# Designs tried in a protein design run: peptides against a protein of PDB entry 9GMZ. Part 44

Target 1, 343 residues: chain A of PDB entry 9GMZ
Amino acid sequence: TGFPLELLTRPATERLAYFENYTVAHPRLKEVYEILMRTIAEPAGASFIFVYGASGVGKTTLRLRVEQKLTELALPKLESDRARVPVVGIEAIAPESRYFNWKEYYTRALITLEEPLIDHKFDYGVRGISRDNFGKINVESKVVAPALRRALENALIHRHPDVFFVDEAQHFGKVASGYKLQDQLDCLKSLANMTGILHCLLGTYELLTFRNLSGQLSRRSVDIHFRRYCADSPEDVQAFKSVLLTFQQHLPLAETPNLVDHWEYFYERTLGCIGTLKDWLKRVLSDALDREATTITLKDLQKRALSVAQCQKMFKEIQEGERQLSETEADVQNLRSALGLGA

## One batch from the design tools (peptide; aimed at target 1 T1 Y22)

Design b2_p19_5_s2 (made by RFdiffusion4, then SolubleMPNN; from b2_p19_5, 13 letters changed)
Fold by OpenDDE base, seed 4:
Structure b2_p19_5_s2 (fold): chain B 343 residues (1-343), chain A 19 residues (1-19)
Amino acid sequence: as target 1 above (343 residues)
Amino acid sequence: DAELQAILEEASKPQEPVE
């Protein structure tokens, strides 16, 4: 089934919003979603989940879909426990300075945990944290990072989410020295241990550096690789074409564009990353709607495509991440063989 | 599987604004 045909009579803003909110249930997203949902339900003593993959593979889409499902599943319990938040999700910001801004991180986490619609006033026990008349948290500039941490620990314990999501979590690694990266991991580990809340870090292949730095985290972490589609796999090519067909059917245009015939060009400019594909199509759809166009042309696609130079840079970053994973898998197999554990 | 496609499609529906 395609888009609702009534959208063709609706404003451009509603047509664009439909496509923005639409999610293709592609095989890799499904697989990672099932693994992540199962791991959240049965963490088996894990304190961390690492979800890593290429930029634009769809990690933010995965997070949002899991957040929606966890919220839906929690509704019957939320009626009895009005203090509970089923899930919390934040995006880590790239530091402007050489140091990760923990004060900003804790402030953003607190603001996200305490949505204005939560009726129950929680006393954070920290001076300079207040709720305004609209229920918004205000944090005074004088509040120090250790006080914000205690406030977040108390809020996480009180709200008891099933998981705490941190998107773009590779930004924790943007510290000028390896020693400082360990300190950041120990800080996150301490937060998870103090609250008893499962943390899910989503990010690029730079998250693999976190796994290597802490042999203690490896015992308390679950790893999930969100793979892109590879052109050397016939199954992956077929899945990618099926995604293009689905997007083609869900573009709210009077004439259905033929995206599938251009699959190689779409693959060249997305590297098999469905998030990158969706964002490209959003830009092109927006331009088409602004012109009241009946369809999308190849020229419209070319106007909003990533440059070849951008794709080459992104591809090098992907290849390095995929190589590191392949080496790690080989090292595990070599270790098993050396231990006399069969393949 | 049709069910998880249905779940992801159902989750992709705009949440009706809670009035």
Scores: peptide ipSAE 0.020, ipTM 0.455, DockQ to the pose 0.076
OpenDDE base, seeds 1, 2, 3, 5: peptide ipSAE 0.019, 0.012, 0.014, 0.000; ipTM 0.426, 0.404, 0.424, 0.337

Design b2_p19_5_s3 (made by RFdiffusion4, then SolubleMPNN; from b2_p19_5, 10 letters changed)
Fold by OpenDDE base, seed 2:
Structure b2_p19_5_s3 (fold): chain B 343 residues (1-343), chain A 19 residues (1-19)
Amino acid sequence: as target 1 above (343 residues)
Amino acid sequence: SAELEAILAQASQPQEPIK
């Protein structure tokens, strides 16, 4: 099934919004979604889930789909427990300063927890945290990070989400020289332990460095690798072509562009990352709609493609992450072999 | 599963604001 043909008579903004909201159910996204949903339902004593993969693989799309499903599943219970929030998702921001801004993190987390028009005014027990007339949290500049942490702990306990998502979690690793990444991990571990709330950290392969620093978190964490599609796998190539075919059918244009015939060029400029592909097609669609074009051409694709230099940089970052995982897998196999355990 | 396809398909509908 393609896009609704009625969209061709709709404003460019509505046509673009359709494509933005459209999600392809590609095999890797489906697999990771099923694993993540199962792990959230039955964490088996895990306090953390790590979801790692290439930039632009689709981690934010995964998070948003899980948030949507958890919200849907919670609706019947939310009628009886109006204090409950089913899920919380925050994006970690790269610090402008050399130091991770915990004050800003806690503030954003509190705001996100209270964004639902929850009639029950929870008192955080912290002076300088208030709600406006619209129920939005206001945090005064005088409130210190330890007070915001206590407020967040109380809010998480009171709202009792099934999971707390932190997207772009590799930004916790961007610590100034002299601060240990371990200290950031210990802060998150303490927050999870004090609240009893499952934390899911989504990030690039830089998150592996964070994951490997804590042997204790290793015992209380589930790892989910969100892989890209690889051109050396015929199955992955077929899946990637199927994604292109699906996007081709869901571009709200009068003439269906042939994306599949250019699959190698799409692969070259996305490295098998579906998020990167979607963002590229979104830019090209926006340009086509602005011109009132009936279709998109190879020239339109080329204008919005990542440069070869950008792709080469991204590919090196991916190869380093995939190498680190392969080394870890080899180390586990070597350890098992040395223990007399079969592979 | 048909359920994931349905979730992925429903996400293509304009999210009515949860009132």
Scores: peptide ipSAE 0.020, ipTM 0.500, DockQ to the pose 0.092
OpenDDE base, seeds 1, 3, 4, 5: peptide ipSAE 0.009, 0.016, 0.019, 0.009; ipTM 0.443, 0.546, 0.579, 0.505

Design b2_p19_5_s4 (made by RFdiffusion4, then SolubleMPNN; from b2_p19_5, 8 letters changed)
Fold by OpenDDE base, seed 3:
Structure b2_p19_5_s4 (fold): chain B 343 residues (1-343), chain A 19 residues (1-19)
Amino acid sequence: as target 1 above (343 residues)
Amino acid sequence: SAALQALLAAAAQPQEPIK
């Protein structure tokens, strides 16, 4: 079990692309995937799903795997219903300004919804939205955010995706006041309500602020915690070592590097986040391929590792998020006890 | 459709099965 040996004779670009596209089905990814797929299939009146966890835990990988699976499940119906898009996923952009750019968000969402359906014309009912000769959506600069919102609402209704993904959704929260955050959440809630489309927001622990600010969203939301692996759990350590073994086997190098023996160093510099691990190994693999190296060494790993200072910062952000969740769990237990319900 | 082919191409990436 490993990479196709034929890759060793292929260009560095193909070897790198293989590893970039490779996904390890690790236990936490599987668990969150199963919960998310079940919630999408049976939302039980939820309008939102919040998937939160550490930066680099693998949320984007989760999204892409769910998008893939929802697409595969929809294929038999998509042949007959060419207007339908099974899933749509966008990344929220960090605002360059103090304000979230809703115009850019709606434009990107429209482009992403229509990219699959180049062959199928849709009239957005908005002047200044057109398709070029290649079917690509063009949005004129004169089109205002409220018009783009109506176009997106119409497109979402017409395409009827099972879920709308927003990755890096903590960027909605990077607004200078809690009041502005509430207004943004109300905008998202209104979009979900007007379209009837389930929204899944994926992000860091900064998404916990969205839970606390909107008691109305809490009634219509499902929360999914994408946990990192913890070094104090023997099971988590074993899972992390198993991921290292799998990556070791899937690095398209002539000599298989021993990553597992360095598991503590990998843990120290990734905090148990598999996305961070994968991105580190991609950088190291790229450097090795550029040098036509037969393997990777500890020195190669050290050259591309996050600094201790970066890891310490990331760890503080994780600990604060994990603390807030633990407090919330304790509050639920206290409430249940006060109600005379069993813990 | 070019759409369906793009979706299928995205699905064809080398991945461990999440079962």
Scores: peptide ipSAE 0.021, ipTM 0.490, DockQ to the pose 0.163
OpenDDE base, seeds 1, 2, 4, 5: peptide ipSAE 0.016, 0.017, 0.007, 0.020; ipTM 0.499, 0.509, 0.434, 0.532; seed 4 fails the geometry check

Design b2_p19_6 (made by RFdiffusion4)
Pose (drawn by RFdiffusion4):
Structure b2_p19_6 (pose): chain A 343 residues (1-343), chain P 19 residues (1-19)
Amino acid sequence: as target 1 above (343 residues)
Amino acid sequence: AYAAELAAAASPAEPLPLP
């Protein structure tokens, strides 16, 4: 397989768009996708899905793919319920203040729930907020956060989304003190419990500070680790080389450059993160299409790679996250002994 | 649009094995 040969006659813009729209279902992503879909289809009391992963591992692409896939299920379902949004997805806003702005979060979440059939919803539940009949949800600055949250809860319970996505969930950790971390997530827990809607939180390894704050949160959450490819296990190396081969065969050029020969350097500057690899390859392809190059040279790759210091910071954070998420038989035995079960 | 249609027909692609 490979890129369509017709793209050679087309201008560089078509080649670049093709490579941008190209995706690879590498094993780690496939497994994480399968687990996430299975868990969304049946939460069974869980109120959170944590998706931990390094920067550039593909959390956002996973969210977008699962949003598209779930939207497919909604079309047959719509014949039964004319007013139902299948999936709602938003991003956590990094606040300018010391603490996360819950009022702005509620405002954006309610705005994202705009539908053309707004007549079906009628009143949101509290005065002061309504659509301006121009397709935009208007909220009043005098409306307080408890009333806005109550309106969001009513809107969510009415629309009943399958899953609620909060991309970049590490921004929830912006707090004014050292004790507010548990409350920051308890508020979202209460919202999810009352609305009966699973809140899937995606973020980098900084989200691990939101892992096990309390036993209640521990039970109300499901951990999904989007592990990067590690050079330690040969199988992961084989998979990383294989992804490079797929990219080598699928980037539009006159002749396919050799990328497997330079797999070590790619891993050095990407740490196995597939998104970081694709971004680099797309940048190099764009640089090459400017000069109409027939192949990719190592010099081109080196020109637009990542700095050593940046990769050192990436690895340090990744090592900390993998160390915190590691699970061994020793931990299982310790828990067995402390539980008094034995063996 | 043309490139998007081609890419949609070839994605998500499984990784190719090494020879």

Design b2_p19_6_s1 (made by RFdiffusion4, then SolubleMPNN; from b2_p19_6 with A1S Y2A E5A A10Q)
Fold by OpenDDE base, seed 4:
Structure b2_p19_6_s1 (fold): chain B 343 residues (1-343), chain A 19 residues (1-19)
Amino acid sequence: as target 1 above (343 residues)
Amino acid sequence: SAAAALAAAQSPAEPLPLP
């Protein structure tokens, strides 16, 4: 029921890697995974999926598990179609400037789409994009963003992934004016329309502001809310405690720490976000392994916890996002009532 | 490869029931 006991005789690096690669299929992750997999299989004319939720809720874990599953399901078909990529996933980078770096985005998307394992060489039709002897893409500094976009459009059409994931997609929205934000949406919409590839944007609640600006995306998008666990829900508290119990059994230490008895402290410092919890436990496990410790103490947890000030800031951002969604649900009911449709 | 890293990723495990 716990970690393989043989790990206790293994190097600290292997013990840490075990825990890093360990994933709890907690109820909210399972729910969102099933909705996302179904939506990718049957998009019903959707061009976009929006997955939004708190920072550290586990969106990157969700993405990686969907990427794994889509790859596994595609393996039998990839033997016959060696040009096809089943899925592609990138992380959007926070711009250092007031403007999103489209050149960097397109370059990273091309590099990720053209993994070294793809035997089929593709001609991008763009001068200054080359592939080295190791299959790595090189983009010359002279290549401009519109040329990189055309190269990405051609690569997406040729590789035909079932979905294109963009993690941290709220970074597209970090533009100083509503007009510039609309231009970013229209750019992404045009890319999805030109390629015929379903785009899944994963992000924080800041992604809602981005989603709400495009009335045209509303007809061709699916929204998925990845909720945190709430302390006011007895069911959510039990689910959170069950995750703590699972993690304590899967920490590769000689003595199993009692994390469940400290559930309130874990909740206070994670806000019910399982990704934040896992990252915290990973840091604490690393410190314990570096000291050759037999277990984790409350003092070890306190040393790597987010500060109260950090948690208060994160909680305000979560409450504002949850409020905006609750208002949207109420607006749907008000619209139905105003149309003479029963609530 | 991302595919090999994905294949090396442990399958998601359901949370243990509380006693």
Scores: peptide ipSAE 0.257, ipTM 0.731, DockQ to the pose 0.410
OpenDDE base, seeds 1, 2, 3, 5: peptide ipSAE 0.097, 0.241, 0.190, 0.152; ipTM 0.691, 0.716, 0.730, 0.703

Design b2_p19_6_s2 (made by RFdiffusion4, then SolubleMPNN; from b2_p19_6 with A1D E5R A9E A10Q)
Fold by OpenDDE base, seed 4:
Structure b2_p19_6_s2 (fold): chain B 343 residues (1-343), chain A 19 residues (1-19)
Amino acid sequence: as target 1 above (343 residues)
Amino acid sequence: DYAARLAAEQSPAEPLPLP
C-alpha cells in the first residue's frame, strides 16, 4: 500500500501536504504512544510526564498523534460538555534574553486553550485580556505575569484538558543558574497543582536536568524515554529499513525511489532519528516537485543532507544523553543493592 | 462549531507494513 495514485495528477502543494501529514507508525513511536496514552488515562497521582529523546526523534509527531487521539475520544463528550477542551499543546520558545518569558508563555497557553469557536466563552476578570471580533484572545503588554498565571489556572480548570503538552520544554532550563531553574520548576509544579491538570513536558535530553533538580517533582512524575534506532541492534536496523520502505512507498512521485538500498547513508545522516529522516525527505520531495521530477536521486538526497559536522555534533549530544540515562539505571541498581534488595 | 472543526482536522494514521 502506497500513496493514492490520484496525487500524481494533483498540484505539487497537495502532493507535498500529503507527505507532510503522513506518519509512519514505527515501533518506537507505537511503544511511546501506548505508554503515554496509558499514563494520561491513568496518571496514578502524577502531575508531570517527561518525554525525552534526541532532537528529531519524533517527539512533536508523538504529541500531535496523542492530541489527535485524545480529541477523537473526547468528541462524543464535547456535545454535553461545551466548556471542555480535550487537550492543549504549546511549544516553548527559546528565550532571546537570559530569562524565560513567562508572560509570553502564559499568553501563548491562553491563546491556544481559548478556542475561538468554543461556545462557553469565559471572562477571566483580568483587565487587559479581551477577545477580538473573531473570538481570539488578546493580551495587552501591561498585564503582569501573576495575573496571566491566574487567568491560565482558571482557564485550565474551566476547560478540563486531559493533558497540557509543552513541546521543546528544555527551553525552560536554558536560562538559569541552578537556583533560577528551581524557581521555574516550582512555578510549573504550582501550576499543575493549582489546576489539577496533568502536564506533559517533551524535550531533548536536557530535560534530565529537571529530574535531578527536584526530588519533589520526581515523586509526581512519569518518565518516558523516546529512543532512537541504534545501528548495533539488528532489530533496530530492521525497523529503520522498514521505515525507509514505508517512506519510499508514500513519496508521491511517478517512480518509487529505492531508499532502502541507501539505508546506511540515511542512518549516517539521521542517527536513527525518524523525525530527522522525515524532514530530510520532505526537503528532497519539495525540490523534486519543484523540478517536476519523476523520482529522487542520490544527488538530490546529498543536496539536502545534514553535513557530517552537524551529524557529529548531534551524535555527541545524543551520546551524552544516553550516557546520563545509563548512569541513572546504574544508580537504581546501586540504590537497590544498598537497600539490601537483590540486583 | 468547535467539535465539527476538531472532527474535520482528524488526519489518518497508517500502520507500517511488515518487512
Scores: peptide ipSAE 0.249, ipTM 0.743, DockQ to the pose 0.173
OpenDDE base, seeds 1, 2, 3, 5: peptide ipSAE 0.100, 0.071, 0.177, 0.237; ipTM 0.706, 0.668, 0.730, 0.751

Design b2_p19_6_s3 (made by RFdiffusion4, then SolubleMPNN; from b2_p19_6 with A1S A10Q)
Fold by OpenDDE base, seed 4:
Structure b2_p19_6_s3 (fold): chain B 343 residues (1-343), chain A 19 residues (1-19)
Amino acid sequence: as target 1 above (343 residues)
Amino acid sequence: SYAAELAAAQSPAEPLPLP
């Protein structure tokens, strides 16, 4: 089964949007999705979930699919509780300055939580936060970060989401020289504790540094590793080829390109990260549609591929993250052995 | 309908088995 053939008669914008919205439920995504959904349903006193993995592994796709599913599951309850938001998801911004901008974070979180479609107006108890005539939240420049935090705490308590997602959460780790990353953790921990809302932080392997700094978070956190596909695993290679075959069938082009025959080149330039693969194919599809091309060629792929230098940099970052996790697994085994628990 | 086929096709799908 491929894309709907009628899509070939539709505008380039609809063809591109189809592929953009298309999601392959590949084995690693399905596994992490099931673990995450189970953990959200039964947090067992956890206040945090950490989802870490390579850049471009598909964490944003995971978030969006979980947000969709939680919304669908909440629909029957939302009819009775008009104040409730089932899920809220934001992306943490990389600070332009050496300091994480908490004011901007709280503002964006509040704006996302209080979408205009929520008819149930809430008083934030903070001067300088208002809704415009279109229901959009306006935050005056004079409102300080502690006031925005209180507004967000009140909004989270009132809306009571099942989970609060923060994508690109490694940006919380960007603290200037002399400030402690611990202070950032304590801020997040305090927000989760004050609201009673489960927080899910998604990010790169830089989140491991953030996770390891708080021994108190370890007792109240669940860790989920979103792994890439590894070329040294025959099973992972088969899964990666199967994803290529699936994308090949879902590119809305008149002639189906042969992506599977080039699987090694795709692996070389994606490092087994399906998000990176999808983004690459999206760029190439956009170029092909702009030229009214019937198919994608190897030359079209090469024009939009990451450079070898970019891939080498990304691979070093992945290897360092995977190494840190392997050391953690060894530490668990050593701890078990030291406790007299068999390996 | 095309809209129903499109919605079905856009739903998360398991990867196709390799031949």
Scores: peptide ipSAE 0.261, ipTM 0.888, DockQ to the pose 0.579
OpenDDE base, seeds 1, 2, 3, 5: peptide ipSAE 0.220, 0.246, 0.025, 0.158; ipTM 0.874, 0.878, 0.601, 0.660

Design b2_p19_6_s4 (made by RFdiffusion4, then SolubleMPNN; from b2_p19_6 with A1S A4E A10Q)
Fold by OpenDDE base, seed 3:
Structure b2_p19_6_s4 (fold): chain B 343 residues (1-343), chain A 19 residues (1-19)
Amino acid sequence: as target 1 above (343 residues)
Amino acid sequence: SYAEELAAAQSPAEPLPLP
């Protein structure tokens, strides 16, 4: 099974959009998806879910697929409860300043939660928050962060999503002091507690710093490790090659490129991260479509590959995260052994 | 149909088995 052949007669924009929207349900994505869906359905008193893994492992794809599924499952109830939003997802922005911009965060969360098609009859009780004639939220520049927080708390309570996603959540950690990081976590914890809404923070291994700083969050959090594929695992190599095979069949080009034969080069430049792989292939596909090429070559791949220096940096960040997790697992085993509980 | 194939492609698909 490959792409619809009719795409070859369609505009380059439609051909690119097809590949952008195409998702491979690879083994690690499925595993994390099932764990996440189960945890959202049965949080067992958790207020937070942490999903951590390498940059480009596929966390955003995971989020979008969970959002889609939660929306699909909620549709029958949404007909009767027009106030409900099944899920809300935002991406945390890297602060331009030394401090996380809570005003921007709350504004973005409100705008995302209050889509124009949702029942227009919610008063935020905050002067300077309004809806336009199209139902779009307008937040005046004069509205301060504490007022936006109250508006978001009220909106989350009223809309009652099953989960609130924050993608790229490691950006909360980019504050210049560990003390301020704890303050940010306490703010998020307070928001989750005040609203009763489960929060899912998706990010890099920098999220492990959040887990370690708040002994109170650890008691009310579920951790999900989204692992990359490892070249030292034959099963992981086969899974990675299978993903390459699938992507090569779904590149809307007249001639199917042989990507699988270059699997080692793809692995070298993606570190086993399927999101990084997909984004690389998107760039190469875009270039191929712009030149009306019938296929893609190794030379085309090389033009859009991450540099060796970028890969080495990313790999060091991955190894440090994987090391911290391995040490934590060993510490748990050592503690269990010391307590006489066994492995 | 083309519309069905597009809709199917928008759904998460399992990776193809290697030959």
Scores: peptide ipSAE 0.288, ipTM 0.856, DockQ to the pose 0.532
OpenDDE base, seeds 1, 2, 4, 5: peptide ipSAE 0.074, 0.246, 0.273, 0.274; ipTM 0.670, 0.876, 0.892, 0.889

Design b2_p19_7_s1 (made by RFdiffusion4, then SolubleMPNN; its pose is not in this set)
Fold by OpenDDE base, seed 4:
Structure b2_p19_7_s1 (fold): chain B 343 residues (1-343), chain A 19 residues (1-19)
Amino acid sequence: as target 1 above (343 residues)
Amino acid sequence: SELEKLAKEFVEEQEELEK
């Protein structure tokens, strides 16, 4: 089934919103979703989950779907425990300075954690944190990062989410000269340990640097690779074409565009990343709706495509990440062989 | 087609994720 045909009579804003909210449940997304949901339900003493993959693979979509499902599953329990928040998710911000801004991180985490439950006053145990008349958290400039951390620890303990999501978590790796990335990991580890809350860090292949920094983190972490579709795999090509067919059916246009016939061009300009594909189609749809067009053309696609130079840069970053993972897999095989377990 | 079958599965799975 395609989009609801009634959308064709609706405003452009509603048509665009439909497509923005539409998610294709493609095989890689489903696989990672199932692994992530299972790991959250049964962390088995893990304190961290690392979800890594190419930029634009769909990590934010994964996070949002998991947040939705965890919220749904928690609804019966939320009636008995009104203080509970089932899940909290933030996006880490790229620092403007030479180092990660912990004060900003803690502030945003507190705001996000407390936003759903505006009517329930919580004492953060920290002076200079208040709620305005609209229930919005205000943090005074005098509040220092260690105090904000304590406030977040108390809030996480009190609200007891099943998981704390941090999207774009590679930004924790932004360390000033003279600082150690280990110090950032120790801060995160301490927060997870003090609260007993499972942390899920989503990000690019730069998150692989966190795997090698602490043998203690490695013992308490689960790794999930969100793979792109590869053109050298017939199954992956078929899945990618099926995603194009699905998007083609769900573009709220009077005439269904033929995306599948251009699958190679879509692959060339997305590198098999479904998030990049969706964002591209969203831009093209927006342009088409602004012109009151009945369909989208190849020329419309070309106007909003990533440049070849952008794709080449992104592909090099992907290849480096995939290489690092392949080496890790080889190291595991070598370790198994050395242990006498066989390959 | 295999494409249509997979596309249908994606839609069905999406509907399950939204329930």
Scores: peptide ipSAE 0.365, ipTM 0.894, DockQ to the pose 0.890
OpenDDE base, seeds 1, 2, 3, 5: peptide ipSAE 0.030, 0.216, 0.273, 0.031; ipTM 0.562, 0.827, 0.850, 0.547

Design b2_p19_7_s2 (made by RFdiffusion4, then SolubleMPNN; its pose is not in this set)
Fold by OpenDDE base, seed 2:
Structure b2_p19_7_s2 (fold): chain B 343 residues (1-343), chain A 19 residues (1-19)
Amino acid sequence: as target 1 above (343 residues)
Amino acid sequence: SELEKLAQEFVKAEEELRK
C-alpha cells in the first residue's frame, strides 16, 4: 500500500509533511526498538542504556517511536496520576566552549518535563524558576547549575518518567583540557541514582568512550548497538532495497520513481544509514514539489546527494566505531578463555 | 501499534522484492 492518493490534490506542505512523518519499520529499527522497550520495562537494576551507532542510522527515529509508545501505554495511568510524565526526551547541544553546559542541559530538561498539558503545579523550591500564563517554565539567568540540578532531581522524582532520553549524548564527551570525562559521567550517574530514573543515552560511536571510562557505569548499563546495513551481507542488501521500495511507494508524487534500480548509488551515498537516506529523499521531494514535478529523476537525486568526500569521512568514522566494538568482543572471548570458561 | 502496522508494510515490500 502506497501513500493516500488524495495527497496529490493537497498543498506541497501537506505532501512533504506526510513523508517527513512516515517511518519505515526496517529490521534493524524493529530489533533495536524491541530491545529498548524490553529494557525500559525491565531494567534489571540498570541505571543507563547506551544506544550507539553511525550518524544518520536512525537513532532519533527510534527515540521518537519509543516516546510515542511509552506515552500510549501510560495514557490509562495518566488519567489517575496527573503529575506523571511517561517519558522525557532531550537533545544534548554541542557546547560552544570546551565545556559541556550543564546549566543549559538542566534547563532544557526542566522545560521538557513541564509541558503545559500537565495540570499539576510543582514547586521546584528554587528561586528564579517560574511558570508563565501558559504553564511554560521560565528559568532566570541568575539560577546556578547546582540549583537547577536540584530542581531537575525533584522534578524527575515527582514526574517519574519511565525513561529519560538524551540524544546526541556524545556531546557530554566534549571536555576541556585538564578535566576528566569521568566527572561528567559521575554527574550523570549521580542524577540517575538520586532520582531512580533510567537514563538512555543515544549517540555516535564516540559514546563508546563513555562506556570504557567507568567500570562502575558498565555494571549498571545496557548496551544496544544500532547497526547500519552492510553491503557485504546479502540479507542487509535485501533489507536496504526493501527500504528503498517502501520509500518509493510513499513519496507523494504522481509518478512513482524507481529508487530500487539505483540501490548501489543510494548505498554509496548513505553508507547503509536509513536516516541519511530519508533526509536525502526529503530534500529531493521538497525540490520536486517546489517545481510541481510529477516524479524524481536521477539528476534530482544527484543534486542533493552527499559528496564523495563527505561519505569517505563518514565511512572512516563508522569503520573506527565498528572496529572498537569488534575488539571488545574479542577481548571478552579472550577473557573467557583465560578464565577457563568455554568460548 | 503504529510500529506493528508499519512493520507489516515493510514485510509486504520484502515479499514484493522476492517475486
Scores: peptide ipSAE 0.246, ipTM 0.855, DockQ to the pose 0.074
OpenDDE base, seeds 1, 3, 4, 5: peptide ipSAE 0.100, 0.228, 0.153, 0.231; ipTM 0.781, 0.851, 0.749, 0.849

